# Designs tried in a protein design run: peptides against a protein of PDB entry 8BZL. Part 33

Target 1, 228 residues: chain A of PDB entry 8BZL
Amino acid sequence: SYDRAITVFSPDGHLFQVEYAQEAVKKGSTAVGVRGRDIVVLGVEKKSVAKLQDERTVRKICALDDNVCMAFAGLTADARIVINRARVECQSHRLTVEDPVTVEYITRYIASLKQRYTQSNGRRPFGISALIVGFDFDGTPRLYQTDPSGTYHAWKANAIGRGAKSVREFLEKNYTDEAIETDDLTIKLVIKALLEVVQSGGKNIELAVMRRDQSLKILNPEEIEKYV
Target 2, 242 residues: chain B of PDB entry 8BZL
Amino acid sequence: SRRYDSRTTIFSPEGRLYQVEYAMEAIGHAGTCLGILANDGVLLAAERRNIHKLLDEVFFSEKIYKLNEDMACSVAGITSDANVLTNELRLIAQRYLLQYQEPIPCEQLVTALCDIKQAYTQFGGKRPFGVSLLYIGWDKHYGFQLYQSDPSGNYGGWKATCIGNNSAAAVSMLKQDYKEGEMTLKSALALAIKVLNKTMDVSKLSAEKVEIATLTRENGKTVIRVLKQKEVEQLIKKHEEE

## One batch from the design tools (peptide; made by RFdiffusion4, then SolubleMPNN)

Design b1_p10_1_s3 (from b1_p10_1, 4 letters changed)
Fold by OpenDDE base, seed 2:
Structure b1_p10_1_s3 (fold): chain B 228 residues (1-228), chain C 242 residues (1-242), chain A 10 residues (1-10)
Amino acid sequence: as target 1 above (228 residues)
Amino acid sequence: as target 2 above (242 residues)
Amino acid sequence: SAPPLQAEPG
């Protein structure tokens, strides 16, 4: 029955459900990722946290493992499923291979998961794009992006979500070797990029930093304001 | 447009999940449920719509469900869906307890159900649950907690929130009157009555139409108590005198 | 030409 084939090709070769999932991503809060020399930085636009909402439960940046972090744009509930699956895979890899995942490995895993949901009967695509950052065991910083289709690419810098176009345009102009020469400059670049689309300054930005051989650090608003 | 009203939740051309949105609309017609987090406890207050004189008074709570010793929830939406989800919550909590010999953390229970809800929005042959839930609980990690979940499988922690009929108005009132850091359970109860009085489509608030449960800690144990009708009457009376 | 922000395939 056609009711099971959710994602099918159109007569002109389009996967409409994938395209529509990409539209869901475009409605998501903006996320930005930048690879520095010895740092990776994720920034996300904070939706106006309802006054009575616990900010702890509205996090858009999460660790997948000690060496890998992810930000996303799109459907939060979908993202949670992907995050959970990725975390399990990271732990499984540590147990079976006795090494942490490479950023590329876990990105490929996530991408494959997403792709399966575009091809499996009775499943819709994930309504999320993700920026995946971290360090490989050799200390190389990495940034990858995935989309609802399951496509993934490596990036120096990228953005996803509603403000992604403006942020990417900013990054294309301002991402230079000089702009990422230091950790602080890299952080500043991310903040400046987000400020292209975020109103009311640093209060509406969630920022996470991972340095070589360090765990994910979520910056508090005061720390963010120091870079503004 | 009609094609997206299919039995399976799919994206619209605009990237919307209409079945989820329609489920949320269905919840908007359900009885009001609110939750308020206080410093010394957390409460749920729910509108009771099925008042039949022939109902055996033994129905202690129509809309508030004890999940385990440390958690309770209230539901807004389709009753049958609510029953399924409430039972699932109890099963998840029980399985966790059996496996780990400790109570499930509040957020983990909420998340587990939210993953189920999400699955019903993503897998074919299923419709979203037409239910939102408020969860109250205590655990050793975060103390007193209030969560809200919707048909999409999204959830959030709250200091105060409302689901069901007139929830937007209720949330607005809660935002105005909720004093962060100063909320006692007593004040929270008064606030709950105030909000329900304005948001319930009734001329006068009566104790028969309101269910209230409180979750507190006494002697290192969680106590979940459904207020007696007389206690609710006293709260209503106090509000009318103010 | 790879997009300016695309990392070179290692």
Scores: peptide ipSAE 0.066, ipTM 0.614, DockQ to the pose 0.021
Fold by OpenDDE base, seed 3:
Structure b1_p10_1_s3 (fold): chain B 228 residues (1-228), chain C 242 residues (1-242), chain A 10 residues (1-10)
Amino acid sequence: as target 1 above (228 residues)
Amino acid sequence: as target 2 above (242 residues)
Amino acid sequence: SAPPLQAEPG
């Protein structure tokens, strides 16, 4: 069976390991990203943490640098590897170029990393998709998505994970210039989008906001409830 | 059979590592490199194939690399792989010098790289390096030395050896003509020209197609010298007159 | 056609 070969095309031109990695992403918790006018927002579905599990250890939104953050869907262990590599690259770029990375630059770096794992013998694809958001040094908000294949695209809004289809359908209908006119409206849009697939309201949502010239802010449950 | 050929780090049913064997086969098509150990020095002789008139950079040596003050190497195989490995050799040698305040012993440098090569045969997601190397060096422990390493990470010390195109024929000739205990650097140079003249796929050996480096000891220091084209021409001329 | 949510290449 060609599905056992990590980096081999099937006779019909399929890369089964990449397709299966995409299926692993679809089993992941839902993540959503929205680019506003002067804000970028990431939202993630919280899994029911086992009573004995430290909730702080289950972060699905992380900073890559002061101006860039990432949410992911899929294998958490795989995500840690990607995040660590991306952080090192962000720091290296600051040292060598004397400027922070653009969101596109770091996205391309991550995409290239993922692509190499689809082509190298003895390596499986990363079982993750990522939403990468942030601000370029000129203050332009950006949103990118990467998948297990190493493809990447710029988005106004997007979703990944198990509820991605429903969330994306919601965003396609509701993402308008009016819906993102203010920071608060943009945050509300993300919350409403997640509520299409998340039960029990704001308690099961992790929300992060990055504004121009500000660091990543994780909203507490009380702050989220104000937008519901 | 084909299923095992595509996997970098698995044994065949017969216990063979096909990717390593295929890397060695690829090296067999590379330009010829010779190494000869003498009593008073050691040399590398390499075939130069890329005589592009439009190359801006006068690469004085395309195939011979200085590693440190006491060692040099020659490469047969993939140029990009060679560049990575030669850079790594330089870094290993420098780190050792900084740590111990003495130059790295020749065999220790060779083994350090061989461990890297071996890792590329064992760990998933890596292919073998498509490169064999000849190393020449001097250290206080063993004096003048010649080593060969292959894509598997195996290495050995030699009195004379060859890698690349027609290496088997070259080794056979070296075995016949190498005089143990009586080999001078001068005689080694003559032998190198003789072997290259017979093993290179050229109608006539020319100095532009051959790179030669010698490693000697002068006043308690190692001297690595790449022969000038005129010096190589003289060696070729002398061979044609004999 | 670019998906409706895809950002225009800048």
Scores: peptide ipSAE 0.065, ipTM 0.400, DockQ to the pose 0.021
Fold by OpenDDE base, seed 5:
Structure b1_p10_1_s3 (fold): chain B 228 residues (1-228), chain C 242 residues (1-242), chain A 10 residues (1-10)
Amino acid sequence: as target 1 above (228 residues)
Amino acid sequence: as target 2 above (242 residues)
Amino acid sequence: SAPPLQAEPG
């Protein structure tokens, strides 16, 4: 039974623990990322905050550095480990190379970390996919996705988590140069995409925006409702 | 299902970590512990199961632990695991104080332990800790705080919550009776007694079976106090008169 | 054909 071992191939060449980690991602809250012309936008489905829970402690969008932020789908505790390591790497890179990381660099770092956890007998895969967005030093907006296997690709737009299929289908139909012509239109596109799977409108959406040479801005519910 | 529950570091085909779920199940059989955040303080109330008559009136806390001058926690689950984790919390807090010459922020202490918990769910040769914790604290950033963590390494901040036996019922009661923005420590204590009286597997709530700690601010200092048995008796009596 | 959401490999 090859499905019980973390780091063994099945006879047909599958790594079952990686595939099962991908199933954990599919159970996660939906996250969406869109690259605009001069903006990157992340949106996440808010799970109904339990009454008496502090919303501050339920963050699914986080900064990795001043120029990079990440959303994830899957196991929150696993994500925290990845985020912390990525933050350390971003700071280390600034100290050693004297420049901030490129979005690709930090994505590759995260991907490599994930890959190592698929190849060690003493480790299970991370049960997370991530959308990593930001700006390179040249001002180019970037969007990358990573999965539990440690693969990564660049995207114009993508979605992860339980509603990812529906959101991607929406984005495939509606992502045009006209739809991202302005920052506001790009934000609207993300909100509309999330509304395909999120019930009860803007109250259940976490939205973050990063513009060129600006820090990550998390929109408040009132700001989100203006786009609905 | 049984094929994937024997190993700590494997996903099921459905993407579940059964060893973590089983650790959470073990906590469901532990004594009830409540946390309630008030405007003027925060409290922990825990079921005491080990009543040894020969224990000197030395007010020992079975389930509530002081972590530093600004934080305390309560535990639900395996006692040996709890001892390891509470010791680790104290060490983390002390190391931070030594390194930064300031007390560790509450959320950072919680997160540091949660990273350890998570590691025990991901690395081979380890099992999850069979322990959930409630954390109460004060810091200059967020004031009074209440956190909950589980065996997975997940955590969250709360206004009120419960872990251990009958936690779901307790949380339901807290949701009904907790008044946001109007909760005093006095009202929180009364609410804690009310909830424990309904959720503990005892015919009658007694002061011997309940531990209560409060965290307050007095003259710019954090005060962590375990209530005396007589004080708990008075709270129970007041509840019975209502 | 909906434009591929995948960014062209640079």
Scores: peptide ipSAE 0.061, ipTM 0.615, DockQ to the pose 0.019

Design b1_p10_1_s3 (from b1_p10_1, 4 letters changed)
Fold by OpenDDE base, seed 4:
Structure b1_p10_1_s3 (fold): chain B 228 residues (1-228), chain C 242 residues (1-242), chain A 10 residues (1-10)
Amino acid sequence: as target 1 above (228 residues)
Amino acid sequence: as target 2 above (242 residues)
Amino acid sequence: SAPPLQAEPG
């Protein structure tokens, strides 16, 4: 059956394993990304951390480099592989080109990696979508999304995972120049967007902020509650 | 559903990796393994199913493996898979030590193995490992640590957790009785016995059916010790008197 | 029309 073949097109031109990998993403925790004027914000739905689980090991937002961070939805183990490859590439780029990667460059690298796993026999697609945010060297804020197929696009705002549809609908209505006029308003927009799908407020949200010429800051629950 | 489980490296129409899920289900039938983190140490407690009468007094831990001087693990699942993974853990730890002239950090060792596990879920011609592991360790970065990993290559840090048979019930009990910040190794041992007594479908817990290892720090060195049967008997007796 | 949240191809 064509649905079991990793790299075979169906008669109607579908790559079923890629589509099914996208279904794996839809089961993932919701992630949202928003590009502000001088800020990029990632928010992720915290699955209720089991009472005895170490929260340190449950992070869904990670740095790829000093100027780039990523959130993902889907298979956590698959994400770890992608993250590690991306980190190595970021470091390699710094060594070879003597500059940090652009957000587009590292996105394209990740996308190409994913795409190769859709064409190689004996490899399944990565069961992840990613939101990649950061600043280019010129200080331009960027947001990209990648999916299991290896496609990538630039966004002003987007969401991935189980609540992505509702969050996107919210962002389509509420993303305006006024809504991102300040850093605080941009952060508030992300939180409001996540609250469409996350119950119990700031305790169930992981939020990361990167401002121009600043490192990734993960907000604590108390900081998040100030924006609710 | 049944038609997609024959190949290990494919998504179902629902985006599920059935072979990974089935591996996890198989682990649910394995002997119980507990891990508990304390302020002054960390422990593993495992159900011993193979009480071979011919097992010499040197009770080699059937389910608890020393990985290096600072780490040990317990395994639930397929023994042959466990042996492969525990050997790989030892090799990773040794390669790191040789390369960097320092012990591998606990989480890095766990992650390295988890990347191998993940690869076996993504590359064709291979099946997932039918094994979950609990890892205990000490490093200079985070002190005493407890991790759990599954066939998918996912892992997490824990204060207390359980894998294998009746793991859900054990975890529920641990959630009720685990006192954050107040857990001593002594209290952790007592808790382990309490949980095993309730989760092992035995009328009476016996020391022959339980393996316990502790990891402590003494004089700036990590000490991994498997408890003697007499020590386990004393813990069981103490629990019965309470 | 590009989705309203899609960034213009720069």
Scores: peptide ipSAE 0.049, ipTM 0.729, DockQ to the pose 0.021

Design b1_p10_1_s4 (from b1_p10_1, 5 letters changed)
Fold by OpenDDE base, seed 1:
Structure b1_p10_1_s4 (fold): chain B 228 residues (1-228), chain C 242 residues (1-242), chain A 10 residues (1-10)
Amino acid sequence: as target 1 above (228 residues)
Amino acid sequence: as target 2 above (242 residues)
Amino acid sequence: GPPPLQEEPG
């Protein structure tokens, strides 16, 4: 019965619900990720937090584990479900394998979860893309992207959300070995990239950094302004 | 009618969930609910539409629900949906208390319900809940808190916010008059009356049409109190004199 | 070719 299938192939072979979920991502706030030499950096456009909104509850960058963090673009409620599942998997992996997940492993897990929601009757795709960054246990920095289809790839730098095209074009021009030579330069690169689409400087940027063998650090606005 | 407008849990070509948007639109026509966070407490103020003249001392508000000893909520939208969600909130809070022998943190309770709401936007054969909620609470982690959730399963913490009829205008007024760091519960009550007077589609604000609950801390315990009609009348009178 | 910012598939 056609009535139960939410995500079906069109006659020309398209999964329209997946494509439409990608459109939902394009309406999301811009997120950028950059892999440096010994640092990974995530930046997100802060939507004008309503003056009376608690900024704590509007965070778009979250830790999945001590060695992995994620930014997303698209439906926040959908993202919460993915984040919760990923966190459980990270903890389960630590208990069963006695090592933290690799960034690729958790990315693949998230990708598989998303893919299942594109194929299961009675479920719609997740309306999110994610940038997943972190360090493998060997100290290698990693950046991955996932989309609503469940596809994932490794990146040096990438962007998602409404300003992704402009940010990506900037990164393609400015991502060089010299531009990521130091942690500070890498952070500056992310900020500059976001400023292509974000107005009013550091006040509208959420920035997170993870260095080798260090926990996720969310920069405060004053710290961000030092790099502007 | 566009094929995507009538189907639940389906993205439009533009990446929109129309059923969620329509649920939010329906809530915009519901009675107004306000929440204001103060330094010494938090309050909910809600429009009361059904005045049962025959009800004696209404110990319990029509639109404000006690969830546990440390939390309450107000609802805007479909009453039947609200009853289901408020019951679920109570169950979640109770299960947590039994499991951990401590009250559920406010944000965790909100998140748990929001995950349920989200599921009703993603799983086939379900429709979104036609309800937005304001939550007030206290916990040892963050103290006094105010949250808002919508049919999508999104939520946020607020210093002051509004849901239901004329919510946008109410939020604008709250932004103008809310003084960060200087808000007492007394001033918050006055602000609530001021905003309700302008946002309710009534010629004159009356105590019978407004429910107000406050959440405070006394001797290390949370106290949730629904204001008596006389107290609300005094607040209205004071506002009219200013 | 892969986008300039894409890592080589391992």
Scores: peptide ipSAE 0.042, ipTM 0.639, DockQ to the pose 0.020
Fold by OpenDDE base, seed 5:
Structure b1_p10_1_s4 (fold): chain B 228 residues (1-228), chain C 242 residues (1-242), chain A 10 residues (1-10)
Amino acid sequence: as target 1 above (228 residues)
Amino acid sequence: as target 2 above (242 residues)
Amino acid sequence: GPPPLQEEPG
């Protein structure tokens, strides 16, 4: 059975382990990314933090560098490996090229890493999709998505995880130039998009904002509720 | 599904890693281990299944391991796997100390091991470790800490948690009785005994079947202490009187 | 139709 091999082509040309990794992503918490004019916003569905769990240790949005942030859907442990490698690459790039990575560059690096795990003998694909946002050196906001196959594309807005279809449908209808005219409107758009699949409002949303020439800001629940 | 029980951890059609799930199932049959974070310390309590009466007062802990001066762990699962992982934790901690001339932060040690665990779920010819761990520690960044890690390489920080046999029931009890901000080490010890008494598959809780370690700060130093059998007996007696 | 959310490959 071809589906039992690490990653081989089926007779009809399918990579079943990649497809199955995509199913793992679909079971993940929903993440959304939106590129505004001078802002990028990531939002993630918070699973109800178990009583007695430290919320600090349950982060789904992380910085890769000062100018790049990532959210993911799928296997958390897999994501940690990708994040760590991406961080190392960002630092290496700064040392060797003397400039920060572009958002595209680091996305391509992550995508290439994922692709290798679909082709290398004795490795399974990463069970994650990622939304990668940030600013290029020229101040251009960027949003990219990558999947378990190692494909990547640029987006204005997108969603991944279990609620991705509903969130994407919302974004397709509501992403307009007017909806992203201001930073606040862009943030509101992300929150509204997540509320399509998240129950109980701002308490169940993790939200990160990166503005031009500013560090990643994680919004607290009170700040999120102001936009609801 | 037996269909995906390959030696190499692969995704099922539904996106599940069955070898990881099976490893977690194996841990569910292991002896109970719990951890409780208090304001003035942190503790591990573990079920002792092998009672070697012949070992005199040697502080032999079957399930609780000192990692460094500031951290200890408890293990649930396959003993051989546990030995490998606990040794690796010690090595990681020592390498960090040598490299940075300071003790490894608690979460960094946990993460380093979790990356190893994750690798054993992704690379061919490897199986997941059949071990979950509870970590207790102190560092200058976050003070007293409690972490849990599983075979997948996931981890989290906790105020109180449990692994091994009847862990779900134990966690439920901890959720009911744990008072945030008011937990003293003394009250945590009492809670540990209460939970173990209900979750261990024994007719009567005895000191010979329970290992307890506490981690405290005294005079700016971390003190890791395994409770003596007499001390555990006193805790059990006190619980029976309440 | 709604503007495509995907950026055109530049």
Scores: peptide ipSAE 0.046, ipTM 0.657, DockQ to the pose 0.019
Fold by OpenDDE base, seed 2:
Structure b1_p10_1_s4 (fold): chain B 228 residues (1-228), chain C 242 residues (1-242), chain A 10 residues (1-10)
Amino acid sequence: as target 1 above (228 residues)
Amino acid sequence: as target 2 above (242 residues)
Amino acid sequence: GPPPLQEEPG
């Protein structure tokens, strides 16, 4: 009986609402993140944008701050709430601490936010996983993942969403120091990884790149096709 | 003690939010609303179901609401929910104007409401709003805009779209007939009539059953105009002659 | 085997 509007432990110790939120993530479009040497790359499967839809409003990769960006899988409306809260925190941190957030800091903030929504009696978990990438102030590229439970881990490369298993299997086989030796190779790795689950064509991939000391760059379809 | 609220929208075992889906189903039974973006304007066309003979002709629009000087919306779904959301939109727009001394950008207003909608899908003691909205507007950032939002708090920008009854069929027709980059407001109006004629379960489309509003720019000002019944009649007549 | 994709907790 789903009559219990709260995230509670089952007798066997499961948080069903968290698990079910993870199922919502699995229904989401695939997102992939890769940490290179001096670059972080996010790629997302474009759902067939309805012919009459404005592509601008279907972005799944967004900046949280100048040094941090995020992709997500799952409920878009839930993601927007997380993104907004994260952006506010990034700005607040700059004002209070006089430094930008580390990627780990903002990831932990997001994770804590998600965790609180798993413990509140009047809330459901967020139906999103996120890949958070960026650069720390020392220039170190970082990649983190969060899930609906509020757990987070650092990664070299990872994927979330419906095709995550296949993409991760690809990355596990192909992520080498040689494969990320250059920025272009790193980008190519992300594209190849996404092509495991996305039908061929740069039109079906959203790709974002953040280089050291540079802002988030969203690649256009033509730029993506150069790497295919 | 935060009281256990048994009315929280929760995930199903399959990761579905059934209350949101059910709200969307409820909207499917509502009157049809269309939005079409043109190069020189944007329009809303809505099915008018409540034709009360005693309603003074003065009641301009049942389903199209002016939000501010630069934006209007049309609603499909539960009327009471629509009224609440429309009022919230107006309040948000007014507060923004007061705070920043400029009109709220269209997408920001849409997003603000969508965050409210989303909250009603996530917080206890709340049910999703049984309402989808089409928004038309103009701002200095993106010019003429058309947005759609649903009970989940999702939204998107559109060149043309439809909500309510037979929306899927309407969207299919719009996809076929919408000419990207070549859409004038005049052609958009004709397209709206064409689509409504096919999507409304009426033997003959009448002006009394259709509300149309246009948003244009004149002399550097946004003009939101609800078409007069006679103008709608002319559009219908023209369509019947083609 | 290929190195794990997960970073070790520092």
Scores: peptide ipSAE 0.045, ipTM 0.654, DockQ to the pose 0.020

Design b1_p10_1_s4 (from b1_p10_1, 5 letters changed)
Fold by OpenDDE base, seed 3:
Structure b1_p10_1_s4 (fold): chain B 228 residues (1-228), chain C 242 residues (1-242), chain A 10 residues (1-10)
Amino acid sequence: as target 1 above (228 residues)
Amino acid sequence: as target 2 above (242 residues)
Amino acid sequence: GPPPLQEEPG
């Protein structure tokens, strides 16, 4: 019965709705993030778009602001709500503080939003984990992860979604200072990590790159294939 | 009318708030946090469970948070709940400073948060926060202070206490070894290591698994310092030699 | 009485 209640503790101290939201994330397409020296890279597994579906409509990597982007795993509809709220906050921050958000700031905002949806009886948790990457105003690259519980942590590299375990194991073995010494090596690391779980190479990968003082660039399949 | 299923935190026939008790149960599974008050300072010691190679360098303690210049806290329980509460503590402290041009007294900050925690146990449509906190601080009214708060919104001042995993055993050890009126920060650090070594579910205590912060007064200013790994290693080594 | 390690209410 407790597993059916919205955001209540079980007798053993579990929040089953949060755990079930995490299971929803595990069913999502894999996303990976890597922080390089002067670059942040997001990669996502392309869903087998139904033959009749426009591939352009399902972007799993989105900009939150000029200096921050996000990839997610889980429920796309939930992600839209989070993204929209985060974008409004980024704009509001620019207006009120006259500086762009730090990556930590916007991550904390998103985390707090998610947490609130785990504490109100009128709401279910968001079925989404997110990798949030970008640059602080001082030019420091950052990578954060959030989960349905509203927890967040800073990472050098991480993965979310169905293939996250395998991708993370790869990154644990291969993430070194040498492996991220250049932008190109960092991009290669992300691609290699995704290839642990993605079949058919570069055609099934969406890759986004943000360099210091540059806008988010989504790589086309041809650009990705050069790194394979 | 979205019927807030009012049944979240209600009294049982025997007068128990089961959701609060279940939140406390969740905290019992969290990493151990200790607080010890000394004559010349106060400390927090926390178990670090999240050791991951790919984590970005934790510039700050994972479980110990600076609240203002005179206070810090440690948390046991749900990390997301802890983040919300620690942010609230910072906001409360800042608002007080702006309003009164003085730092908030330690107990007032603790009580302000406890009122929020309590509200989440009383108002329909909310669950309790799955978090207990230890607070360390200094103010001009009471000097060095240690407080504990739980999901119910209850709090108390302590000379030494523990929250999280094996907290009851830790408190028992603290009662045995705490020397009232004679506790130095040095002896408190040694006691913290002794208790953690016995209460943590680890074969061997290592510096990577322990976070320690001290709060002292130097030249009329509060100094909050997180011990370096090497310092913690020395404390562990000293304990192993005894 | 208060637990031995509890501070007296101020």
Scores: peptide ipSAE 0.022, ipTM 0.510, DockQ to the pose 0.016

